# Peptides against a protein of PDB entry 2N1D, part 37

Target 1, 169 residues: chain A of PDB entry 2N1D
Amino acid sequence: EVKVKIPEELKPWLVDDWDLITRQKQLFYLPAKKNVDSILEDYANYKKSRGNTDNKEYAVNEVVAGIKEYFNVMLGTQLLYKFERPQYAEILADHPDAPMSQVYGAPHLLRLFVRIGAMLAYTPLDEKSLALLLNYLHDFLKYLAKNSATLFSASDYEVAPPEYHRKAV

## One batch from the design tools (peptide; made by RFdiffusion4, then SolubleMPNN)

Design b1_p13_5_s3 (from b1_p13_5 with V2L H3I L9V)
Fold by OpenDDE base, seed 1:
Structure b1_p13_5_s3 (fold): chain B 169 residues (1-169), chain A 13 residues (1-13)
Amino acid sequence: as target 1 above (169 residues)
Amino acid sequence: PLIGPPEDVPPID
């Protein structure tokens, strides 16, 4: 098992996100005001501004690309609660060629890290590559925690209208 | 085919 530890600061948000969607029947507003692509770009730029070497910069870019790829692959089939499926269908209809990293935001990105460890366990990575990847994943999660006040907010959710409820059940 | 996170408890691994 490959364990990706979620910062304690972000665990309450996972609970709130879960509650907002599954119990309060709200939806994250889409397209996100700050999508996954933007978050990853900000992280990469943040790391680059810290005086990283060329090799470190390359590694950050690769990690960002990897996170993006995993997110885009897993969002539709692994990260959505049942209540969110009609919304996802609408997004696919309206934006058939858009990667979900351009539509969804921080909450769904955070959900990825709950699941990514299991996926990495089946990914053929050598020990060195895996260790490096895990270090950057934890570093990125730390970045999310540091910026949690701006990235995670209940105000980014909205009560689903009655017509949505009818098609969600 | 869509296998989302468990909904009985929040995902907090």
Scores: peptide ipSAE 0.287, ipTM 0.881, DockQ to the pose 0.097
Fold by OpenDDE base, seed 5:
Structure b1_p13_5_s3 (fold): chain B 169 residues (1-169), chain A 13 residues (1-13)
Amino acid sequence: as target 1 above (169 residues)
Amino acid sequence: PLIGPPEDVPPID
């Protein structure tokens, strides 16, 4: 198995996210004030501003594109808790043509990295390519940790209304 | 078809 280490600074957010949704029956406010697309764009711009070579810049763009693709593929079927499914259904109805990376934000993006390691284990990547990818993934996670104060907040969640509870899984 | 994260414990690596 490919191991993607979550920074210790971000592990509490996974716990809080889990607690808010599954135990407190809250929902992340959608559409996100800062969506996944924006987060990835900021990261890419951050990396480009650090004086990277053209080749490294190209690699960053590819990594960002890959993360976005994985997120959009996995969000609806792999990353949501049961309580979030009615909300997801509403999003699909209201925004049928929008990728989920334009709707969801940092907490759900972070959930991806809990699962991405297992997926990478089955990807046809050579050792060197995998190592490079892992380096970028860890670098991105470090970026999230550095900006966690602005990306993760319990105030982005809200108590689900009674009507939601009646239809929630 | 929908396989979310485990809910009995928080998802921690």
Scores: peptide ipSAE 0.297, ipTM 0.885, DockQ to the pose 0.110
Fold by OpenDDE base, seed 3:
Structure b1_p13_5_s3 (fold): chain B 169 residues (1-169), chain A 13 residues (1-13)
Amino acid sequence: as target 1 above (169 residues)
Amino acid sequence: PLIGPPEDVPPID
């Protein structure tokens, strides 16, 4: 089993996110004010500013590209609660060619790391490559935890209108 | 098919 450990600082947010959507029937405001692309770009720039070697910078770029790809593949089928499906359908209709990493933000990106371990188990990576990838994934999660005050906020959610509730049945 | 995260409990590891 490929285990991706989520920092304890971020686990309460996963609970709040879950509660906002499934219990309070709210929706994350889309398009996100800070989308997944920008979060990953900020992370890459942060790593570059830390004085990493060229080889480490190259590895970071590959990890960022990989996270983006996994997010875009998994968002629609594996990361959304049932209540969010009509919103996703509307986004697809309005922006059929836009990658979801340009639409969704930090909360949905964090959900990816709850599920990515199982997906990586089916990826043909050698032990060294997998270990390196896991180290960077944990490093990225630590970055999210460090910046959690600006990335995760209940104010980014809004109460779904009655019209939406009728579509979400 | 859409599977999504578990909804009966919060998705924590």
Scores: peptide ipSAE 0.275, ipTM 0.875, DockQ to the pose 0.111
Fold by OpenDDE base, seed 2:
Structure b1_p13_5_s3 (fold): chain B 169 residues (1-169), chain A 13 residues (1-13)
Amino acid sequence: as target 1 above (169 residues)
Amino acid sequence: PLIGPPEDVPPID
């Protein structure tokens, strides 16, 4: 099996995110002030600024593209709590052709990494490719942890109005 | 149908 380890620093955020949504009935403000596309772009630029070789830069770009694709595929069906579904439906209605990586932000991106390991287990990758991918995924997660103060904040959530509660299942 | 993370407990790997 494929195990993607979440940094210990970020695990409390997963709990807070879960609590904010499912128990406090709050919603992450959408569109995100800093969306997944932007976060991934910043990561790529960060890696480039660290003096990576052309080959390493290429690999980073491919990993970024892969993360973005996985996010866009999995967000709607696998990463949302039930309470978030009406919000998602509204987003789809208002922005039917927009990739969700341009709408959602860091908290939902982090949720991806809780699930991505299981998905990778069914992806045919050789040992070397998988190891490389895992290294970059963990590197990216470390980047998220390093920037967690700016990427993860309860202030990015808001109490859902009564009208929303009436729509929520 | 939507799967989503489990809601009775926080998602922890």
Scores: peptide ipSAE 0.284, ipTM 0.880, DockQ to the pose 0.109

Design b1_p13_5_s4 (from b1_p13_5, 4 letters changed)
Fold by OpenDDE base, seed 2:
Structure b1_p13_5_s4 (fold): chain B 169 residues (1-169), chain A 13 residues (1-13)
Amino acid sequence: as target 1 above (169 residues)
Amino acid sequence: PIIGPPEDVPPIE
């Protein structure tokens, strides 16, 4: 069992995000004004600015690369609510070669950490490597919590038009 | 394969 703990500060946002999409029938504005790539880049730069050694910088870069890869793999199949599927299909049609980390933003990135634990359970990581990875994932989640005021906002969502409702599952 | 979170509940750890 691999448990990734979401900070208590961010748990209410997961509920708000769910409510905005599934109950209020809103959609996150795409492409995101601040995409996953940018968020991860800011995190890496933040870690560098705090005086990390070369080894620490390398580790951060590896973690960032890993988060990005997991996000791009999991977004379409594991991170979207049913109501978001037509929007995703439109994104794929309009941007067939773009990684989803360049399209989606903080709310969907946060959803990754609800699911990533199950994926990590099937990775061939040893206990030490897994512990180190979990530490960095938790560190990143704390970074998201620290910057939550700028990363998570209902104003980044918009009411889906009637035409969208007609094609949405 | 699992397809996204369910509509009736928010994502929970």
Scores: peptide ipSAE 0.057, ipTM 0.761, DockQ to the pose 0.103
Fold by OpenDDE base, seed 5:
Structure b1_p13_5_s4 (fold): chain B 169 residues (1-169), chain A 13 residues (1-13)
Amino acid sequence: as target 1 above (169 residues)
Amino acid sequence: PIIGPPEDVPPIE
């Protein structure tokens, strides 16, 4: 399969995120204060400000669009823990036409990169295109690591109320 | 449709 390396700085966060949800029975506050759309937009602007060529800027936009698409497709079926399912159902009921990239934030976006490698393995990309894509994905992950102090925080989670536990797995 | 992973374990690279 295609390997997408998660920065070592972000690996502990994946564990903390898992612990907050599954063991401590907390939920990420939704809608996110900084959603996936905003994070990707900031990244794209960051790359453009670094003096990239027009072709490179175009490539960044395509990568951002791709990440957003993958996230919106995979969030509900692949990225949520069981305890988060009632929350997701409530989001769908309240915002049926909103893409999940406008609702969820950095922690769930990071979860995508644990799964995206397997998805890319079945995507018809030539070696050069795949290598370029992987470079951008790793570059984006480095961006997340660089901004991890503002993007990943336990304070963005809250203890689920007793009523939630009655309907949660 | 199936929602979420089958097990609640930390996501591992």
Scores: peptide ipSAE 0.053, ipTM 0.755, DockQ to the pose 0.088
Fold by OpenDDE base, seed 4:
Structure b1_p13_5_s4 (fold): chain B 169 residues (1-169), chain A 13 residues (1-13)
Amino acid sequence: as target 1 above (169 residues)
Amino acid sequence: PIIGPPEDVPPIE
């Protein structure tokens, strides 16, 4: 098993996010005020500001690109609770060509890291590459934890209207 | 295929 450890600081948020959506029947406000693309860009810039070598910068960029790609692939099929699917359908209808990394934000991005380990387990990566990737993923998660106060907030959710409930399954 | 997080428990490591 490829294990991606979620920082302890972020685990409570996963619970809150789950509760907000599945039990409180709220929806994350879309499009996100700070989308996944922006978060990844900030991370990349943060890493660059630390004086990384060209090779390290390249690696960061590749990791960012990879996270973005994985997010865009997995969001609709792996990261949404059932209650969120009507919202997703509306987003697709309104923004058919927009990658979901430009629509969704930190909470959904964090959900990716709960599932990405299993996904990577079936990806043909050599041990060295996998270890390197995991290090960057953990580094990124640490970044999310460091900036959690600005990235994760229940105020970004809103109660879904009754008409939405009728569409949700 | 659409799988999604499990509804009965929060997605945790």
Scores: peptide ipSAE 0.182, ipTM 0.843, DockQ to the pose 0.114
Fold by OpenDDE base, seed 1:
Structure b1_p13_5_s4 (fold): chain B 169 residues (1-169), chain A 13 residues (1-13)
Amino acid sequence: as target 1 above (169 residues)
Amino acid sequence: PIIGPPEDVPPIE
């Protein structure tokens, strides 16, 4: 089993995100003010500014690319609550060629890390590559936790209008 | 596989 540990600081946010969507029937505002692409870019730049070697910089870029790809693949089928599906359909209709990493933001990205471990379990990675990847994933999660005040906010959600509720039933 | 996270509980480890 591949375990990706979520920082304790971020676990309450997963609860809040869940509550906002499933209980309070709110939606994360899309397109995100700060999308997944930008978050990953900021992380990469942050790592590069720390005096990384060329090899380490390469590894960061590969991890960022990997996270982006996993997010784009998994968002529609693995990361959305039922209530969010009409919104997703609207996004697909309005932006058919846009990667979801350019539309969604930090909350949905965080949801990925709840599920990514199971996906990695079926990915044919050697032990060294997997260990390295896991280290970077945890490092990235620490980065998210460090910047949680700016990345996660209930103000990024809004009450779904009545017409949306009719679509979501 | 189940589409989307379970909704009866928050998605935590």
Scores: peptide ipSAE 0.267, ipTM 0.869, DockQ to the pose 0.119

Design b1_p13_6_s1 (from b1_p13_6, 4 letters changed)
Fold by OpenDDE base, seed 1:
Structure b1_p13_6_s1 (fold): chain B 169 residues (1-169), chain A 13 residues (1-13)
Amino acid sequence: as target 1 above (169 residues)
Amino acid sequence: VVPPPVLDDFVLP
């Protein structure tokens, strides 16, 4: 298995996210005020502003594209709590052609990194390429940690209405 | 990208 370390600063958020959804029966407000696409774009721009070479910039863009693709593939099948599935179904019905990276935000993006390691284990990457990828993934996670105050907030969640509870059985 | 398996629920790390 490929180990992706979640920063200690973000681990409590994963617990809070879990609590908000599963115990408090809240839902993350969709579409996100700041979606995954925007977060990744901000990260890429941040890296570019740090004076990276063209080669490093290219690598960042590839990593961003990869994260986006993995998120869009895994969101519906791996990153949702059972309580969130009716909401996801509604999103698919209303926006069938929209990638989930344009709908969901930071909390669900963070969930990706809990699962992505297992998926990377099945990806045919050489050791050097995998190490480089992991370095960028950890770098991105550090970026999320640095900006956690603006990316992760319980105020982005709302109590699900009674009619939703009846669907989420 | 390798397609992920369908999980019954998300689990905390």
Scores: peptide ipSAE 0.033, ipTM 0.701, DockQ to the pose 0.474
Fold by OpenDDE base, seed 4:
Structure b1_p13_6_s1 (fold): chain B 169 residues (1-169), chain A 13 residues (1-13)
Amino acid sequence: as target 1 above (169 residues)
Amino acid sequence: VVPPPVLDDFVLP
């Protein structure tokens, strides 16, 4: 397995996210006010504004594209708690053609990095390419940590109604 | 993109 290190600042959020959903029976408000697409775009723009070379900008864009693709592929099958599945089903019904990166936000994006390492382990990347990718992933995670105050908040969750609980059985 | 396995549930790291 490929190890993707989650910043220490964000590890507590994963616990809070877990607690909000699994124990407090809350749901992240969807569609997200700040969706994954927007977060990735902000990151790319942030990197661009720092004066990276064209090649580095290209690399950032490719990483962003990759993260987006992985997120869209993995969200429904790997990144949701059981309690969130009815919500996901509703999203699919209401937005069948929308990528989940346009619906979900930072908390679910962060969950991707818990699982992405396992996926990368089966990706035919040489050691150098993998190391480079990991560096960018860690860089992005650091970006999330730096912006955690605006990206991760319990106020973005709400208590699921009793009728939802019945669906989530 | 590597095809994702279907997980029963998400778990904490």
Scores: peptide ipSAE 0.078, ipTM 0.738, DockQ to the pose 0.451; fails the geometry check
Fold by OpenDDE base, seed 5:
Structure b1_p13_6_s1 (fold): chain B 169 residues (1-169), chain A 13 residues (1-13)
Amino acid sequence: as target 1 above (169 residues)
Amino acid sequence: VVPPPVLDDFVLP
């Protein structure tokens, strides 16, 4: 397994996220006010504004594209709690052609980094390329931590209605 | 991108 270290500042949020969904039976409001696509775009622009070389900008774009792709592939099968699955099914029914990166937001994006390490272990990358990728992933996580006050909030969740509760475990 | 396995539930790190 490839180790992806989540910043200590963000670990408590994962616990709060878990509590909101699993114990308090709340749901993240969808579609997200700030979706994954927007977060990744902001990060890319942030990196470009720091005076990076053209080569570094290219690398950032590739990393962003990769994160987006991983998120879209993994969201439905690996990043949801059981309680969230009916909501996901509703999203698929209402927006069958929309990538999940346009629907979900920061909390679910953060969940990706809990699982992405295992997926990277099966990705054919040489040691140097993997190290570089990990550096970018950690840099992105640091960016999320820096902007955590605006990206992660319990106010983005709401109590699921009784009708939903009857459908979900 | 490697396709993910299906998990029963998300788990905290």
Scores: peptide ipSAE 0.032, ipTM 0.690, DockQ to the pose 0.486
Fold by OpenDDE base, seed 3:
Structure b1_p13_6_s1 (fold): chain B 169 residues (1-169), chain A 13 residues (1-13)
Amino acid sequence: as target 1 above (169 residues)
Amino acid sequence: VVPPPVLDDFVLP
């Protein structure tokens, strides 16, 4: 089993996110004001600006590309609560060719790291490569924690209308 | 079936 550690600062947010959706019946406003693509781009630029260019097996750009790909593959099947399914269906109907990394934002991106460990367990990576990848994932999570005030906010959610409740069942 | 994220380990004490 591959374990990805979530920063303690972000664990309460996962609970708040869950509460907003499942108990308060709210939805994250889509398309996101700051989507996953932009968050990953900001991270890449942040790493480059700090001169963290060591000769490592994984480059920042490769890690960003990997996170984006996993997010786009897993969002619809692994990262949504039941209440969010009608919203996702509407997004697919309105934007059939758009990657979900251009639609969803930080809260759903954080959910990826709750599940990504299980997916990486099936990836044919040697121990050294896996360790390096995990270091980058943890580094990215640390970046999310550092910028949590701007990335995670209950104000990005809205109360679902009555007609949506009928679809959510 | 779309399973929700498993958050049992994230429940605050």
Scores: peptide ipSAE 0.035, ipTM 0.715, DockQ to the pose 0.121

Design b1_p13_6_s2 (from b1_p13_6 with F1V T2K E11V)
Fold by OpenDDE base, seed 4:
Structure b1_p13_6_s2 (fold): chain B 169 residues (1-169), chain A 13 residues (1-13)
Amino acid sequence: as target 1 above (169 residues)
Amino acid sequence: VKPPPLLDDFVLP
């Protein structure tokens, strides 16, 4: 297993996210006000604005593309709590052709990094490439931590209505 | 296969 370290400042959010969904029976408001695509784009632009070389910019873009792809592949099967599955089903029904990176936001994106390590363990990457990728992933996570005040908020969740509870059981 | 809760996959501070 490849270990992707979550910043200490974001670990409490994962707990809060878990609590909001599983214990408080709330749902993240969808579609997200700021979706994963937007977050990744902002990160890429942020890195670009810092004066990185073309090669570094390329690497960032590839990492962003990879994160997006992994997110879109893993969201439905790996990143949702049971309580969120009816919501996901509704999203699929209403937006069958939309990638989930255009629907979901920062909390679910952060969840990806809890699971991505297991996926990377089976990815045919050499040691150097894996280390480099991990560095970029950690850099992105640090970016999320830096912007956590605007990306992670309990106010983006709402109590699920009784009708939702019935189909979530 | 249903994965375990995400909370189980990280170490709390």
Scores: peptide ipSAE 0.045, ipTM 0.722, DockQ to the pose 0.131
Fold by OpenDDE base, seed 3:
Structure b1_p13_6_s2 (fold): chain B 169 residues (1-169), chain A 13 residues (1-13)
Amino acid sequence: as target 1 above (169 residues)
Amino acid sequence: VKPPPLLDDFVLP
């Protein structure tokens, strides 16, 4: 299988995210103040500004586009806890054509990397291409870890209203 | 208390 290593700095956040949603019955505020599109754009600009001229098979823009596409495909079916289903349904009803990368933010993006390894195992990539892709994914995760103070905060969550609890039952 | 694996708690296809 394809292994994607989550930085140790971000593993505690996954636990906090889980606790906020499943035990505290909170929801991430949508639309996100800083959505996935913006985070990926900042990463791309960060990489370009550092002036790394490497002859890599994958360009930063291609990796960003790939992450965005996988996120948009997987969010609704693989990255949500049960308690978040009604919220997702409301988003789809109000914005049926909007990509989820424009709605959701860093916490849900991080969840992608918990699941993406299994999906990459079925992607028709040769060993060299897969290794390069994994290097970029790990590099992006390091970027998230370095910026975790601004990207991951419990203040971005809110207690679900009583009417939402009735829908989630 | 340690949470269960995230994979088990996510909505699956």
Scores: peptide ipSAE 0.038, ipTM 0.719, DockQ to the pose 0.153
Fold by OpenDDE base, seed 5:
Structure b1_p13_6_s2 (fold): chain B 169 residues (1-169), chain A 13 residues (1-13)
Amino acid sequence: as target 1 above (169 residues)
Amino acid sequence: VKPPPLLDDFVLP
């Protein structure tokens, strides 16, 4: 497995996220006010403002595109707790053609980085390319940590109604 | 601390 280090600032959020969903039976409000697409766009713009060369800017865009791709592929099958499955089914029915990066937000994006390491282990990348990718992934995670106060909040969740509990078995 | 429950509760492929 390829090890992707989660910043210490964000590890407590993963626990809170788990607690809100699985124990408190809450759901993240969808569609997200700030979706994954917007977060990635902000990151790319942030990197561009730092005075990157043309080549480095291109690399950031490629990394952003890759993260988006992985998220859209993995969200439904890898990044949801059991309690969230009915909500996901409703989203698919209401937004059949929308990528999940336009629906979900920062908490689910962070969950991707818990799982992405195992997926990268099966990706045919040479050692040098993998190291470069990991550097960008860690850089992005540091960006999430820097902006955690605005990206991660329990107020973005709400208690699921009794009707939802009956179908979330 | 890495939360172990994530690995057990996430949907598996």
Scores: peptide ipSAE 0.041, ipTM 0.719, DockQ to the pose 0.168; fails the geometry check
Fold by OpenDDE base, seed 1:
Structure b1_p13_6_s2 (fold): chain B 169 residues (1-169), chain A 13 residues (1-13)
Amino acid sequence: as target 1 above (169 residues)
Amino acid sequence: VKPPPLLDDFVLP
């Protein structure tokens, strides 16, 4: 198993996210005010502004593309709590061709990094490539931690209506 | 196979 370490600053958020959804029966407001695509774009631009070489910029773009792809593949099957499944079904029905990276936001993106390690274990990457990837993933997580005040907020959640509760059971 | 809850993945050793 490939271990992706979540920054200590973000672990409490994962607990809050879990609590909001599963215990308080709230839903993250969709479509996200700031979706995964925009977060990744901001990160890429941030790295570019740091004076990276062309090679480093290219690597960042590849990592961003990879994170996006993994998110879009894994969101529906790996990153949702049971309570969120009806919401996801509604999103698919209303927007069948939209990638989930354009719908969901930072909380669900963070959940990806809880699961991605197990998926990377089955990816045929050489040691150097895997190390490089892990470095960028951790770098991105540090970026999320640095910007956590603007990316993670309980105010982005709302109480699910009674009709939703009936669908979720 | 149903994956374990996300909470278990980050709070349990």
Scores: peptide ipSAE 0.042, ipTM 0.712, DockQ to the pose 0.137

